Peptides against a protein of PDB entry 4QMF. Designs and how they scored, part 160

Target 1, 175 residues: chain A of PDB entry 4QMF
Amino acid sequence: ESSFMTLFPKYRESYLKTIWNDVTRALDKHNIACVLDLVEGSMTVKTTRKTYDPAIILKARDLIKLLARSVPFPQAVKILQDDMACDVIKIGNFVTNKERFVKRRQRLVGPNGNTLKALELLTKCYILVQGNTVSAMGPFKGLKEVRRVVEDCMKNIHPIYHIKELMIKRELAKR

## One batch from the design tools (peptide; made by RFdiffusion4, then SolubleMPNN)

Design b2_p29_1_s1 (from b2_p29_1, 9 letters changed)
Fold by OpenDDE base, seed 4:
Structure b2_p29_1_s1 (fold): chain B 175 residues (1-175), chain A 29 residues (1-29)
Amino acid sequence: as target 1 above (175 residues)
Amino acid sequence: MEEEENEKLLEEAIEQLEKELKEEEEEKK
């Protein structure tokens, strides 16, 4: 039997409580057990004797990880699909200055979310910038690109340079 | 249709980003 646990911040408690029945139902289809502990502030997923695919527990682990990082359930549950991967990128440790951190994080989103939207389109990923993490879901190649752009942005490389590069690569791939 | 719409959205996003970068550079001067 395999088990994974993820802690979630207090501000996420109300939402998680609201959607937990849906989480349970989604995981029940794969015979994965789950527990929401409101006292500890944790989510747990476990294999059962009826779990057919042992690899699904890793996807269940990723599901609760995404939910803990404010990814909404309708998006997060897509991680259970075979072709979907995810990454949770920690961005809070790149910059010690709070103002600089906020500024660089805002660059990932851009005005009206245009930078983020461009990155999502170019990488074919879902991307959520929240708190000290960036959550991404999509193909492995796209996720690798997202991580590079996100980390470089926190290192003071503006996302536009990567966007331009990705556009050039996209045009070259169409020939 | 979806690809064409995505391309237009991407072009618009890039144009806006370039404009903002230029404005930020001008404000630093």
Scores: peptide ipSAE 0.119, ipTM 0.699, DockQ to the pose 0.651; fails the geometry check
Fold by OpenDDE base, seed 2:
Formats: C-alpha cells, structure tokens, sequence
Structure b2_p29_1_s1 (fold): chain B 175 residues (1-175), chain A 29 residues (1-29)
C-alpha cells in the first residue's frame, strides 16, 4: 500500500473544496482513495486493495501536487493520462531580491501573456506561473525545454532568446 | 493551416518581444 500527501496554501482551500468531489470521482476510476484535510491543509492519495495499476498512484501524487500549485482541475486531471507528464519548477530560490524576482517572473509571462503562450505552443506544454513555482504539463521533451527556459529566465537570461532557438529548431524539424 | 497561423502568431510575438527587450536594454544604460 502506497500513499502520498501534499500540503496546499490557505488561499487554495476554497477552490479545492469546490472540486474535491470531482477529484474523488476521477481517482475512483483507478481505485485510488483520496482525502482532503482542511485542518492540516493537505491532500492525500493512497492505493486500495482494488488498485490494479500500481503506477497510477504516482500520477495521483502528481495530480494533488499540481492542484496545490493552483493548476485548475480540468487541466490537472489530465495528468492521469498515460501520455501526460508534469513538472513543478521551483523559481523562488534563484533570486533573493524580491523586486528582481518579480521582474524575472514577469518576463516568463510577458506582455499580455504572449511569452508564456509562445512557450506553450513551442513546447506543446501547458504552463502556469504562480507564486514561486511554474507548473508545466506535457510531453517529456517539452517539459525539459520549459524547465530550461524557466530556470534560465530566473538566472537573467531573457526567454526571448530561447523562444528564438525553439523557433529555429521547429523550422528545422519541418524540413 | 493551423501551423501557419501559429507560426505567424509566433513571429509577431517574437517581434514584439524583441522590441521590448531592446527597450529594456536601453533603460539599463
């Protein structure tokens, strides 16, 4: 029997309460049990005697991890699909100066979210910038690219340079 | 068709981002 627990911030509580029945239903299909603890501020997933695929618990772990980091349920639940991977990139530790942190984080999003949208399109990933983390969902290759761009951005390498690189790679792949 | 549209959107986005980057670099001087 395997179990995983993830803490979530207080501001996420209201949303998690509203979607928890949907989480339960989605996990029930795989015979994974789940618990929302509002006192502790935690989500738990665990295998049951009826869990057939032992690997699904890891995806369930990822699901609650994504939910804790503000990924909406309709997107987060896709992690239960076999072809879907995710990454939660911690960005809060790259820069100690708050103003610099905010500025670099904003570069990931860009004007009107255009930078983020471009990255999503080029990597075929879903990307959410929230707080001190960036959550991404998609193919493994795309996730690797996202992590590189995100981390480099926090290291003061503007995302535009990577976007250009990805564009070139995309063009070359079409030839 | 969808790919072409996406490429156009990306090119436009890149141009805009390049402009912003240039402006930011000038502000740093």
Amino acid sequence: as target 1 above (175 residues)
Amino acid sequence: MEEEENEKLLEEAIEQLEKELKEEEEEKK
Scores: peptide ipSAE 0.110, ipTM 0.694, DockQ to the pose 0.647
Fold by OpenDDE base, seed 3:
Structure b2_p29_1_s1 (fold): chain B 175 residues (1-175), chain A 29 residues (1-29)
Amino acid sequence: as target 1 above (175 residues)
Amino acid sequence: MEEEENEKLLEEAIEQLEKELKEEEEEKK
């Protein structure tokens, strides 16, 4: 029997309360139990004696992790699919200067979100830039690429470098 | 069709980003 817990920030409480019945229903399909603790500010998922797939608890763990990091439920719940993986990239520790942090984080998004959209398309991932984390969902290969671009961006390597590289690789794959 | 549209969007995004990089480089000089 396995159990996982994730803390969530206070500002997520209202939203999580709103969608928790949907979370419960989604996990019930897999006989995974879940608990929302509003006092502690935590979400817990656990296997039951009726849990058939032992690996689903890890996906349930990922679900609550994504929800804690502001990923909307309709997107986050896709993690329960077999072909979907995720990554939560901590970006807050790369730069101590707040202004520099904000500037580099903004580069990930780009004007009108074009940089982020390009990265999503090239990696076939969903990407959410929020606070001190970047949450990504998609194929494992794509997630590795996202992490590289995100971390390098926080290290002052502009995303365009990687976007160009990914474009070249994409073109080569078509030939 | 969708793939071709995505490629066009990507090319436009790259062009825009290249312009921004060039501007940033000029500002640093």
Scores: peptide ipSAE 0.118, ipTM 0.700, DockQ to the pose 0.670; fails the geometry check
Fold by OpenDDE base, seed 1:
Structure b2_p29_1_s1 (fold): chain B 175 residues (1-175), chain A 29 residues (1-29)
Amino acid sequence: as target 1 above (175 residues)
Amino acid sequence: MEEEENEKLLEEAIEQLEKELKEEEEEKK
């Protein structure tokens, strides 16, 4: 039997309580057990004797990881699909200056979220910027591009340069 | 149709981003 646990921040507790029955129902379809521990501030997923595909536990692990990083349940639950992958990119350690960190993080989002939306469309990924992490869901190739753009942005390379590159690649692929 | 709409949205987003970059560079001068 396999088991995975993730901690979540206190500010996420209220939301997780409200959606936990839905999490349980989604995982029950795959015979994966789950536990929300409000005292420890943790989520746990476990295989059972009835788990048919042992690989689904890795998807369940990713689900609770995404939920801990503020991905909403209707989006996070899509990780249980075979064609979906995810990445959680830590961005808090690239810059020590708080003001510089906030400025670079804001560049990822852009005005009215337009930069983020453009990146999502080009990579075919869902992307959520929250706190010290960026969570992404989508095809593996798209996730690699997202990580590159996000990390380079925190290294003071503006996302527009990568967006332009991705646009050129997209046009070339249409030929 | 979705691809064409997405392309227009991307073009608009790029134009806005280019404008913001120019403004940020001008503020640094």
Scores: peptide ipSAE 0.122, ipTM 0.705, DockQ to the pose 0.684

Design b2_p29_1_s2 (from b2_p29_1, 10 letters changed)
Fold by OpenDDE base, seed 4:
Structure b2_p29_1_s2 (fold): chain B 175 residues (1-175), chain A 29 residues (1-29)
Amino acid sequence: as target 1 above (175 residues)
Amino acid sequence: MEEEENEKLLKKAIEELEKELKEEEEEKK
């Protein structure tokens, strides 16, 4: 039997409680057991004797990880699909200055969320910037690109430069 | 000035990308 646990912040508790029946139902289809511990502030997933695909537990692990990082359930549950991968990028450790951190994080989003939208389009990923992490879901190649842009942004490289590069690459791939 | 120029460039890029996506969706129908 395999088991994975993730902690979630207090502000996420109410939402997780609300959607937990849906989480349970989604995982039951794969014979994965799950537990929401409101006292500890944790989510746990584990295989059962009826779990057919042993690899699905890793996707279940990713599901609770995404949920802990504020990804909405309707999006997070897509991780259970075979063609969907995810990444949770820690961004809180690149800069010590809070104001600088906030400024650089805001650059990932951009005016009216346009930068983020452009990145999502170019990488074919879902991207959520929340707190000290960026959560992304999509194809592996796209996720690699997202991580590069996100980390470079936190290193003071503006996302627009990567967007331009990705646009050029996209145009070249169409030839 | 540099931020304004970048914003303008980004807006144009997004508009183009949105147009391409719309065309791709229409081709799949």
Scores: peptide ipSAE 0.099, ipTM 0.637, DockQ to the pose 0.033
Fold by OpenDDE base, seed 5:
Structure b2_p29_1_s2 (fold): chain B 175 residues (1-175), chain A 29 residues (1-29)
Amino acid sequence: as target 1 above (175 residues)
Amino acid sequence: MEEEENEKLLKKAIEELEKELKEEEEEKK
């Protein structure tokens, strides 16, 4: 038997309560048990005696991890699909100065969310910037590119340079 | 059609980002 637990911040409690029946239903299809603990502020997923695919528990772990980081359920539940991968990139430890951190994090979103949208299109990923993490979902190659851009942004390399590079690579691949 | 729309969106996003980068560089002077 395998079990995974993740903590969630208090501000997510109301939302998680509203979607928990949907989480339970999605995991029941794979014979994975789940528990929402409102006292501890945790989500737990567990294999059961009826769990057939041993790999699905790792996807269930990723599901609750994504939900804890504010990814909406309709998007997060896609992690249970075989062709979908995810990454949770910690960005809070690159810069000690709070103002500098906020400024660099905002560059990932950009004006009107245009930087984020450009990255999503070029990498074929879903990307959510929230708190001290960036959550991404998509193909493995795209996720690797997202991580590079996000980490470099926190190291004061503006995302525009990577976006231009990815655009050139995309144009060359169409030839 | 979707690819052409995405290309237009990307070009517009790049143009806006280039303007922001230029403004940030000028503020550092």
Scores: peptide ipSAE 0.167, ipTM 0.742, DockQ to the pose 0.811
Fold by OpenDDE base, seed 1:
Structure b2_p29_1_s2 (fold): chain B 175 residues (1-175), chain A 29 residues (1-29)
Amino acid sequence: as target 1 above (175 residues)
Amino acid sequence: MEEEENEKLLKKAIEELEKELKEEEEEKK
């Protein structure tokens, strides 16, 4: 039997309490057990004797990881689909200056979220910028592109350069 | 139709981003 645990920040506790029954129901369909520990501030997923596909536990691991990083349940639960992958990109360690960090993080989102929306459309990914992490869900190729753009942005390369590159590649693929 | 609409949205987003980048560069001068 396989088991995975993830910690979550205190500010996430209230939300996780409200959706935990839905998490349980979604995982029960795959015979994966789960536990929310409010004292420790952790989520745990476990295989059972009735788990048919042992690989689904890795998807369940990813689910609780995404939930811990503020991805809403209706989006996070899509990770249980076979064609969906995810990535959690740590961005807090690229810049020591707080003001510079905030400025570069804001560039990922852009005005009215337009930069983020453009990146989501071009990569076919869902992207959430929260705190010191960026969570992404989608095809593997798209996730690689998202990670590159996010990390380069934190290294002071503006996302627009990558967005333009992705647009050119998209136009070439239509030929 | 969705792809064409997305392309229009992307082009507009790029134009807005280019404008913002230019303004930010001008403020640094």
Scores: peptide ipSAE 0.163, ipTM 0.742, DockQ to the pose 0.628
Fold by OpenDDE base, seed 2:
Structure b2_p29_1_s2 (fold): chain B 175 residues (1-175), chain A 29 residues (1-29)
Amino acid sequence: as target 1 above (175 residues)
Amino acid sequence: MEEEENEKLLKKAIEELEKELKEEEEEKK
């Protein structure tokens, strides 16, 4: 029997309450039990005696992790699919200066979200920039690229340089 | 067709981002 717990911030409570029945139903298909603790501010997933696939608990862990970081349920639940991976990139520890942090984080999004959209298209990932984390979902290769771009951005390497690089790689792959 | 459209969108986005980057670089001078 395995269990995993994730804390979530207070501002996420209302949303989690609204979608928790959907979470329960999605996990029930895999015989994974789940608990939303509003007092502690935590989500828990656990295997049951009826859990057939032992690996699904790890995906359930990832699900609650994504939900805790503001990923919407319709997107987050896709993590339960075998072909879907995720990454939660902590960006809050790269820069101590708040203003610099905000500026660099904004570069990930870019004007009108164009930088983020470009990264999503090039990496075939879903990407959400929220608070001090970037959540990504997609193929492993794409996730690796996302992490590189995100971390480098927080290290003051503008995402445009990586976007250009990815564009070149994409063009070369088509030839 | 979808890929071609995405490529056009990406190119436009890059051009816009390059413009912004250039502006930021000029502001730093």
Scores: peptide ipSAE 0.168, ipTM 0.746, DockQ to the pose 0.681

Design b2_p29_1_s3 (from b2_p29_1, 11 letters changed)
Fold by OpenDDE base, seed 3:
Structure b2_p29_1_s3 (fold): chain B 175 residues (1-175), chain A 29 residues (1-29)
Amino acid sequence: as target 1 above (175 residues)
Amino acid sequence: SEEKKKEELLKEAIKELEEELKKEEEEKK
């Protein structure tokens, strides 16, 4: 039997408490047990004797990882689907200057969230920019593209250039 | 400004993308 644990920040506690019954119900369908430890500030998932799919525990691990990084439950739970993958991209280590960090992180979102929306559409991914991480969910190819754009943005390459590139690639793929 | 120019380009790109997606959806129907 396998188990995985993820720590979550204090500010996430209230939300996690409110949705934990939903988490439990979703994982019960796969005979995965879960525990929310409010003292330690951790979430744990574990296989049981009744777990049929051995791979589902890895998806459960990803679920709690996403939840710890502020992904809403209705979105995060989609990770349990076979065709869904995820990535948590650490962006806090690219720039030491806080102002520069904030500026570059904001570029990922863009005016009215349009940059993020464009990236989501082009990559067929869900993307959440929160704190020092960017969480993404979608197909593997799309996730790879998201990581590239996100990391390059933190390296001072504006996302607009990647958006144009992705649009061109999309047009070429239609031909 | 450079940022404003990028914003405009993005808006145009998004608009174009949305139109393309709409066309694709119509073709599938």
Scores: peptide ipSAE 0.100, ipTM 0.666, DockQ to the pose 0.033
Fold by OpenDDE base, seed 5:
Order: sequence, then C-alpha cells, then structure tokens
Structure b2_p29_1_s3 (fold): chain B 175 residues (1-175), chain A 29 residues (1-29)
Amino acid sequence: as target 1 above (175 residues)
Amino acid sequence: SEEKKKEELLKEAIKELEEELKKEEEEKK
C-alpha cells in the first residue's frame, strides 16, 4: 500500500472544495482513494486493495501536486493519461532580490502572455507560472525544453534567445 | 531600450511561428 500527501496554500481551499467530488470520481475509476483535509490543509492519495495498476498512484501524486500549485482541474486531471507527463519547476531560489525575481518571472510570461504562448507552441506543453513555481504538462522532450528556458530565464538569460533557437530547430526538422 | 528591442523581436518570431503552425494544420486537413 502506497500513500502520498501534499500541502496546499490557504487561498486554494475554496477552489479545492469545489472540485473535490470531481477529483474523487476521477481517482475512483482507478480504485485510488483520496482525502481532503481542511484542518491541516492537505490532499492525500492512496492505493486500495482493489488498485489494479500500482503505477497509477504516482500519477495521482502528480495530480494533487499540480492542483496545489493552482493548475485547474480540467487540465490537471489529464496527468492520469498514459502519454502525459508533468514538471513543477521551483523558481523562487534563483534570486534573493524580490524585485529582480518578479522582473525575471514576468519575462517568462511576456507582453500579453506572448512569450509563454510561444513557448507552449514550440514545446507542445501546457505551462502555468504561479508564485514560486512553474507547472508544465506535456511530452517529456517538451518538458525538458521548458525547464531549460525557465531556469535560464531566472539566471538572467532572456527567453527570446531560446525561442529563436527552438524555432530554427523546428524549421530544420521539417526539411 | 534593449528590453524593447527584444520585445519587438519576440513579436516578430511569434507571428512567424503562428503562421507556420497554421499552414501545417491546413495541410493535415
């Protein structure tokens, strides 16, 4: 029997309460049990005696991890699909200066969200920038590229350079 | 400014990317 627990910030409580029945139903299909603890502020998933695929518990772990980091349920639940992977990139520890942190984080989004949109298109990933983390969902190759761009951005390498590189690689692959 | 120049380059790159992706989708239909 395997169990995983994730804490969530207080501001997520209202939303999680709203969608928890949907979470329960999605996990019940795989005989995974789940608990929302409003006192502790935690989500728990665990295998049961009826769990057929032991690997699904890891996807359930990822589901609650994504939900804790503000990923909407309709997107987060896709992690239960076999071909879907995810990554939660911690960005809060690259820069100590708050203003510098905010500036670099904003570069990931860009004007009108265009930088983020371009990165999502190039990597075929879903990407959410929230607080001290960037959550991404998609193919493993795309996730690797996202992590590179995100971490380099926090190291003061502007995303435009990587986006141009990815565009060139895409063009070459078509030939 | 340098930041403004980068923004302009990004906009051009995004536009090109969107057009390319649109063409690919049309070819698959």
Scores: peptide ipSAE 0.097, ipTM 0.667, DockQ to the pose 0.034
Fold by OpenDDE base, seed 2:
Structure b2_p29_1_s3 (fold): chain B 175 residues (1-175), chain A 29 residues (1-29)
Amino acid sequence: as target 1 above (175 residues)
Amino acid sequence: SEEKKKEELLKEAIKELEEELKKEEEEKK
């Protein structure tokens, strides 16, 4: 049997309490046990004797990881579906200067969230920028592209460059 | 400014992308 645990920040507690019954129900379908520990501030998932698919525990691990990083449950639970992958990109360690960090992180979102929306459309991924991480869900190829754009942005390469590049690639693929 | 130019370019690109995606969705229906 396998188990995984993730910590979550205090500000996430209220929301997690609200949706935890839904989490439990979703995981019960796969015979995965789960525990929300409000004292420790952790979520745990564990296989049971009745767990049939051994790989589902890894998806359950990803589920709680996504939830800990502020991904809403209706989106996060999609990780349990086949062919859905995710990535949690740590962006807090690229820049030590706080002002520079905030500026570059904001570039990922862009005016009115348009940059983020464009990136989501081009990569066919869900993307959430929160705190020191960017959470993404989608096909592996798209996730790889998201990570490249996100990391390059934190390295002071403006996302617009990659967006235009991805658009060109998309156009070429259709022809 | 350079930043303003990038924003304008992005808006144009997004507009074009949205129209393209809309067309694709209609073709699949």
Scores: peptide ipSAE 0.102, ipTM 0.673, DockQ to the pose 0.033
Fold by OpenDDE base, seed 4:
Structure b2_p29_1_s3 (fold): chain B 175 residues (1-175), chain A 29 residues (1-29)
Amino acid sequence: as target 1 above (175 residues)
Amino acid sequence: SEEKKKEELLKEAIKELEEELKKEEEEKK
């Protein structure tokens, strides 16, 4: 038997409580057991004797990881699909200055969320910028690109440069 | 400013991208 546990922040408790029955239902389809511990502030997933696909536990692990990082359930649950991968990018350690951190994080979003939207479109990923992490879901290639853009942004490389590069690559791929 | 220039470039890029995606969606219909 395999099990994984993820802690979640207190502010996420109310939401997780409201959707936990849906989480349970989704995982039950794969015979994965799950537990929401409100005292500890943790989510746990584990295989059972009835678990047919042992690899699904890794996706369940990713599910609770995404949920802990504020990804909404309707989006997070898509991780259980075979063709869906995810990444949780830690961005809080690139800059010590809070103001600088906020500024660079905001660049990922951009005016009216346009930068983020552009990145999502170019990488074919879902991207959520929240707190000290960026959560992304999509194809592996896209996720790699997202991580590069996100990390470089935190290193003071504006996302627009990567957007331009990705646009060029996209045009070249159409030829 | 440099930031304004970047914003303009982004807006143009996004606009073009959205138009392309719209065309792709229409072609799939």
Scores: peptide ipSAE 0.109, ipTM 0.676, DockQ to the pose 0.034

Design b2_p29_1_s4 (from b2_p29_1, 10 letters changed)
Fold by OpenDDE base, seed 1:
Parts: sequence; structure tokens; C-alpha cells
Structure b2_p29_1_s4 (fold): chain B 175 residues (1-175), chain A 29 residues (1-29)
Amino acid sequence: as target 1 above (175 residues)
Amino acid sequence: KKEKEEEELLKKAIEELEKELEEEKKEKE
């Protein structure tokens, strides 16, 4: 039997309580058991004797990881689909200065979220910037591009340069 | 039709980002 556990921050507790029945139902379809521990502040997923596909436990692991990082359930549950991958990018260690960190993180979002929206469209990914992490969901190729843009942004390379590059690549692919 | 709409949205986003970059450069000067 395989099991995975993920801790979640206190501010996420109320939301996780409200959606946990839906999580349970989604995982039950795959015969994966799950537990929400409010005392420890953890989520656990585990295989059962009835689990048919052993690979689904890895997707269940990713599901609880995404939920812990503030991805909403209707989006996070898509990770259970075969063609969907995810990445959780740690951004908190690139800059020690808090003001510089906040400024660079804000560049990922941009005015009215337009930078983030452009990145989502170009990479065909869902992207959520929250706290010290960026969560992304989509095809592997798109996820690789997202990680590059996010990490470079935290290294003081503005996302616009990558957006322009991705747009050129998109235009060339239409030919 | 959806592709054209996405392309227009991307063009607008780039224009806004370029404007922001120019403003940031002016503030540092």
C-alpha cells in the first residue's frame, strides 16, 4: 500500500473543510482513500485493496499538493485526468529582500492579471501565484515554459521578453 | 474565431506590458 501526506497552512483549513466531501467522492471513483487531519493540518491519500491503477496514487498526491497551495478544487481535480500534469514552483528563495520579492512576484501577475493571462494562453496552462509558490497545471511542454518564465522573473528578467518569444514561436507554428 | 480573439488579447497585453516597462525605466532615471 502506498500513501502520501501533505501539510497545509491554517488559512486554507476552512476551504478544505468545505470541499473535502467532493475530494473524497472524486478519489473514491479510483478507489483511493483520503483523510483530512485538522489537528495536524494535513491531507493524506492512500491506495486500497480495490485500487486498480497504481499510477493514480501519484495523481492523488499531486491533487492534495495543489489544494494545499490554494488551487481551487474544480481546477485541482483536473489533475486526475491522464493528459494533465502540474508543477509547484518555489519562488521564495530567489530574493532575500521582501520589497524586491513582492515587486518581482507582482510582475508575474501584471496589471489586472494581464501578464499571467498572456502566459496562460501561450503555454496552455493554468497558473496561480500564491505566497512563496507558483502552481501550474497543463501539458508538460507548457509547464516547462512556465517554470522558466517564473524563475527568470524572480532573477529580474521581466516576463515580457519571454512573452514576446512565445508569441513569435506561436506565429511560426501556424505556418 | 477563437484564435483571432486570443491573438488580439495577446497583442493588447504586450502593449500594456511595454508601456509598464517604459514607465519603470523612467522612474529609475
Scores: peptide ipSAE 0.200, ipTM 0.771, DockQ to the pose 0.689
Fold by OpenDDE base, seed 3:
Structure b2_p29_1_s4 (fold): chain B 175 residues (1-175), chain A 29 residues (1-29)
Amino acid sequence: as target 1 above (175 residues)
Amino acid sequence: KKEKEEEELLKKAIEELEKELEEEKKEKE
């Protein structure tokens, strides 16, 4: 038997309460138990005696991790699919200056969210920028590209340079 | 000025990407 727990910020409590029955139902299909602790502010997933696939608990762990980082349930639940992977990229430790941090984080989103949308299209990933983390879901190759762009952005390399590179690579792959 | 130039470049790149993706969809249909 194995279990995983993650803490969530207080501002997520109301949302998590509203979708928790859906979480339970999704995990029940795999015989994974789950608990929402509103006092501690935590989510827990556990294998049961009826759990057939031991690997599904790792996906359940990732599910609650994504939910804690503000990923909506309809998107986060896709992590239970075999072909879906995720990454939670910590961005809060690259810059100590708050204003500089906010500026670089905003570059990931860009005007009208266009930078983020371009990255999502080019990498075939879902990407959410929230607080001190960037959450991504998609193929492993795409996730690797997202991590590179995100970390470089926090190191003061503008995402546009990576977008141009990815666009060129995409064009070359079509020929 | 550099930020404005980057923004313009990004907009052009996105417009080109969107056009290409739309053309690709038309070819597959």
Scores: peptide ipSAE 0.113, ipTM 0.662, DockQ to the pose 0.034
Fold by OpenDDE base, seed 4:
Structure b2_p29_1_s4 (fold): chain B 175 residues (1-175), chain A 29 residues (1-29)
Amino acid sequence: as target 1 above (175 residues)
Amino acid sequence: KKEKEEEELLKKAIEELEKELEEEKKEKE
């Protein structure tokens, strides 16, 4: 049997409580057991003797990881699909200055969220910027691109340069 | 300010992208 656990912040507790029955039902379809520990502030997933596909536990691991990072359940649960991958990008370690961090993180979102929307469209990913992490879901190629843009942004490379590059690549691919 | 210029360029790029995507949606309908 395989088991994975993730911690979640206190501010996420109320939401997780409200959706945990849905998490349980989604995982039950795959015979994956799950536990929400409100005292410890943790989520656990584990295989059972009835688990048919042992690889699904890795997706269950990713599910609770995404939920811990504020991804809504209706989006996070899509990770259980075979064609869906995810990445949780830590962004809090690139700069020590809080104001600089906030500024660079805001660049990922952009005015009215348009930068983020553009990145989502170009990479075919879902992207959530929250706290010290960026969560992304989508194809592996797209996720690689998202990680590059996100990390470079935190390194003071404006997302526009990558957006331009991705737009050019998209145009070339249409030929 | 360089940041303002970048924002303007981004807005233009996004606007163009949105138009292309809207056309793509119409073609799929």
Scores: peptide ipSAE 0.112, ipTM 0.667, DockQ to the pose 0.034
Fold by OpenDDE base, seed 2:
Structure b2_p29_1_s4 (fold): chain B 175 residues (1-175), chain A 29 residues (1-29)
Amino acid sequence: as target 1 above (175 residues)
Amino acid sequence: KKEKEEEELLKKAIEELEKELEEEKKEKE
């Protein structure tokens, strides 16, 4: 039997309590057991004797990881699909200055969220910027591009340069 | 067509982002 546990921040507790029955139902379809521990502030997923697909436990691990990082359940649960991958990009350690960190993180979102929307469209990914992480869901190629843009942004390379590059590549691919 | 609409949206977004980038350059980080 395999199990995975993820801690979640206190501010996430109320939401997780609200959706946990839905999490349980989604995982039950795959015979994966799950536990929400409000005392420890953790989520656990584990295989059972009835678990048929051994790989699904890794997707369940990813599910709770995404939920811990504020991804809404209706989006996070899509990770259980075979064609869906995810990445949780830690951005908190690139910059020690808080003001600089906030500024660079805001660049990922951009005016009216347009930078983020453009990046989502170009990479075919869902992207959530929250706290010290960026969570992304989508195809592996798109996820790789998202990680590059996000990390470079935290290294003071403005996302616009990558967006322009991706747009050019998209145009060339249509020809 | 959806793709054409997305392309137009992206072009508009880039124009806004370019404007913002120029403004940030003037502020000097």
Scores: peptide ipSAE 0.203, ipTM 0.774, DockQ to the pose 0.708; fails the geometry check

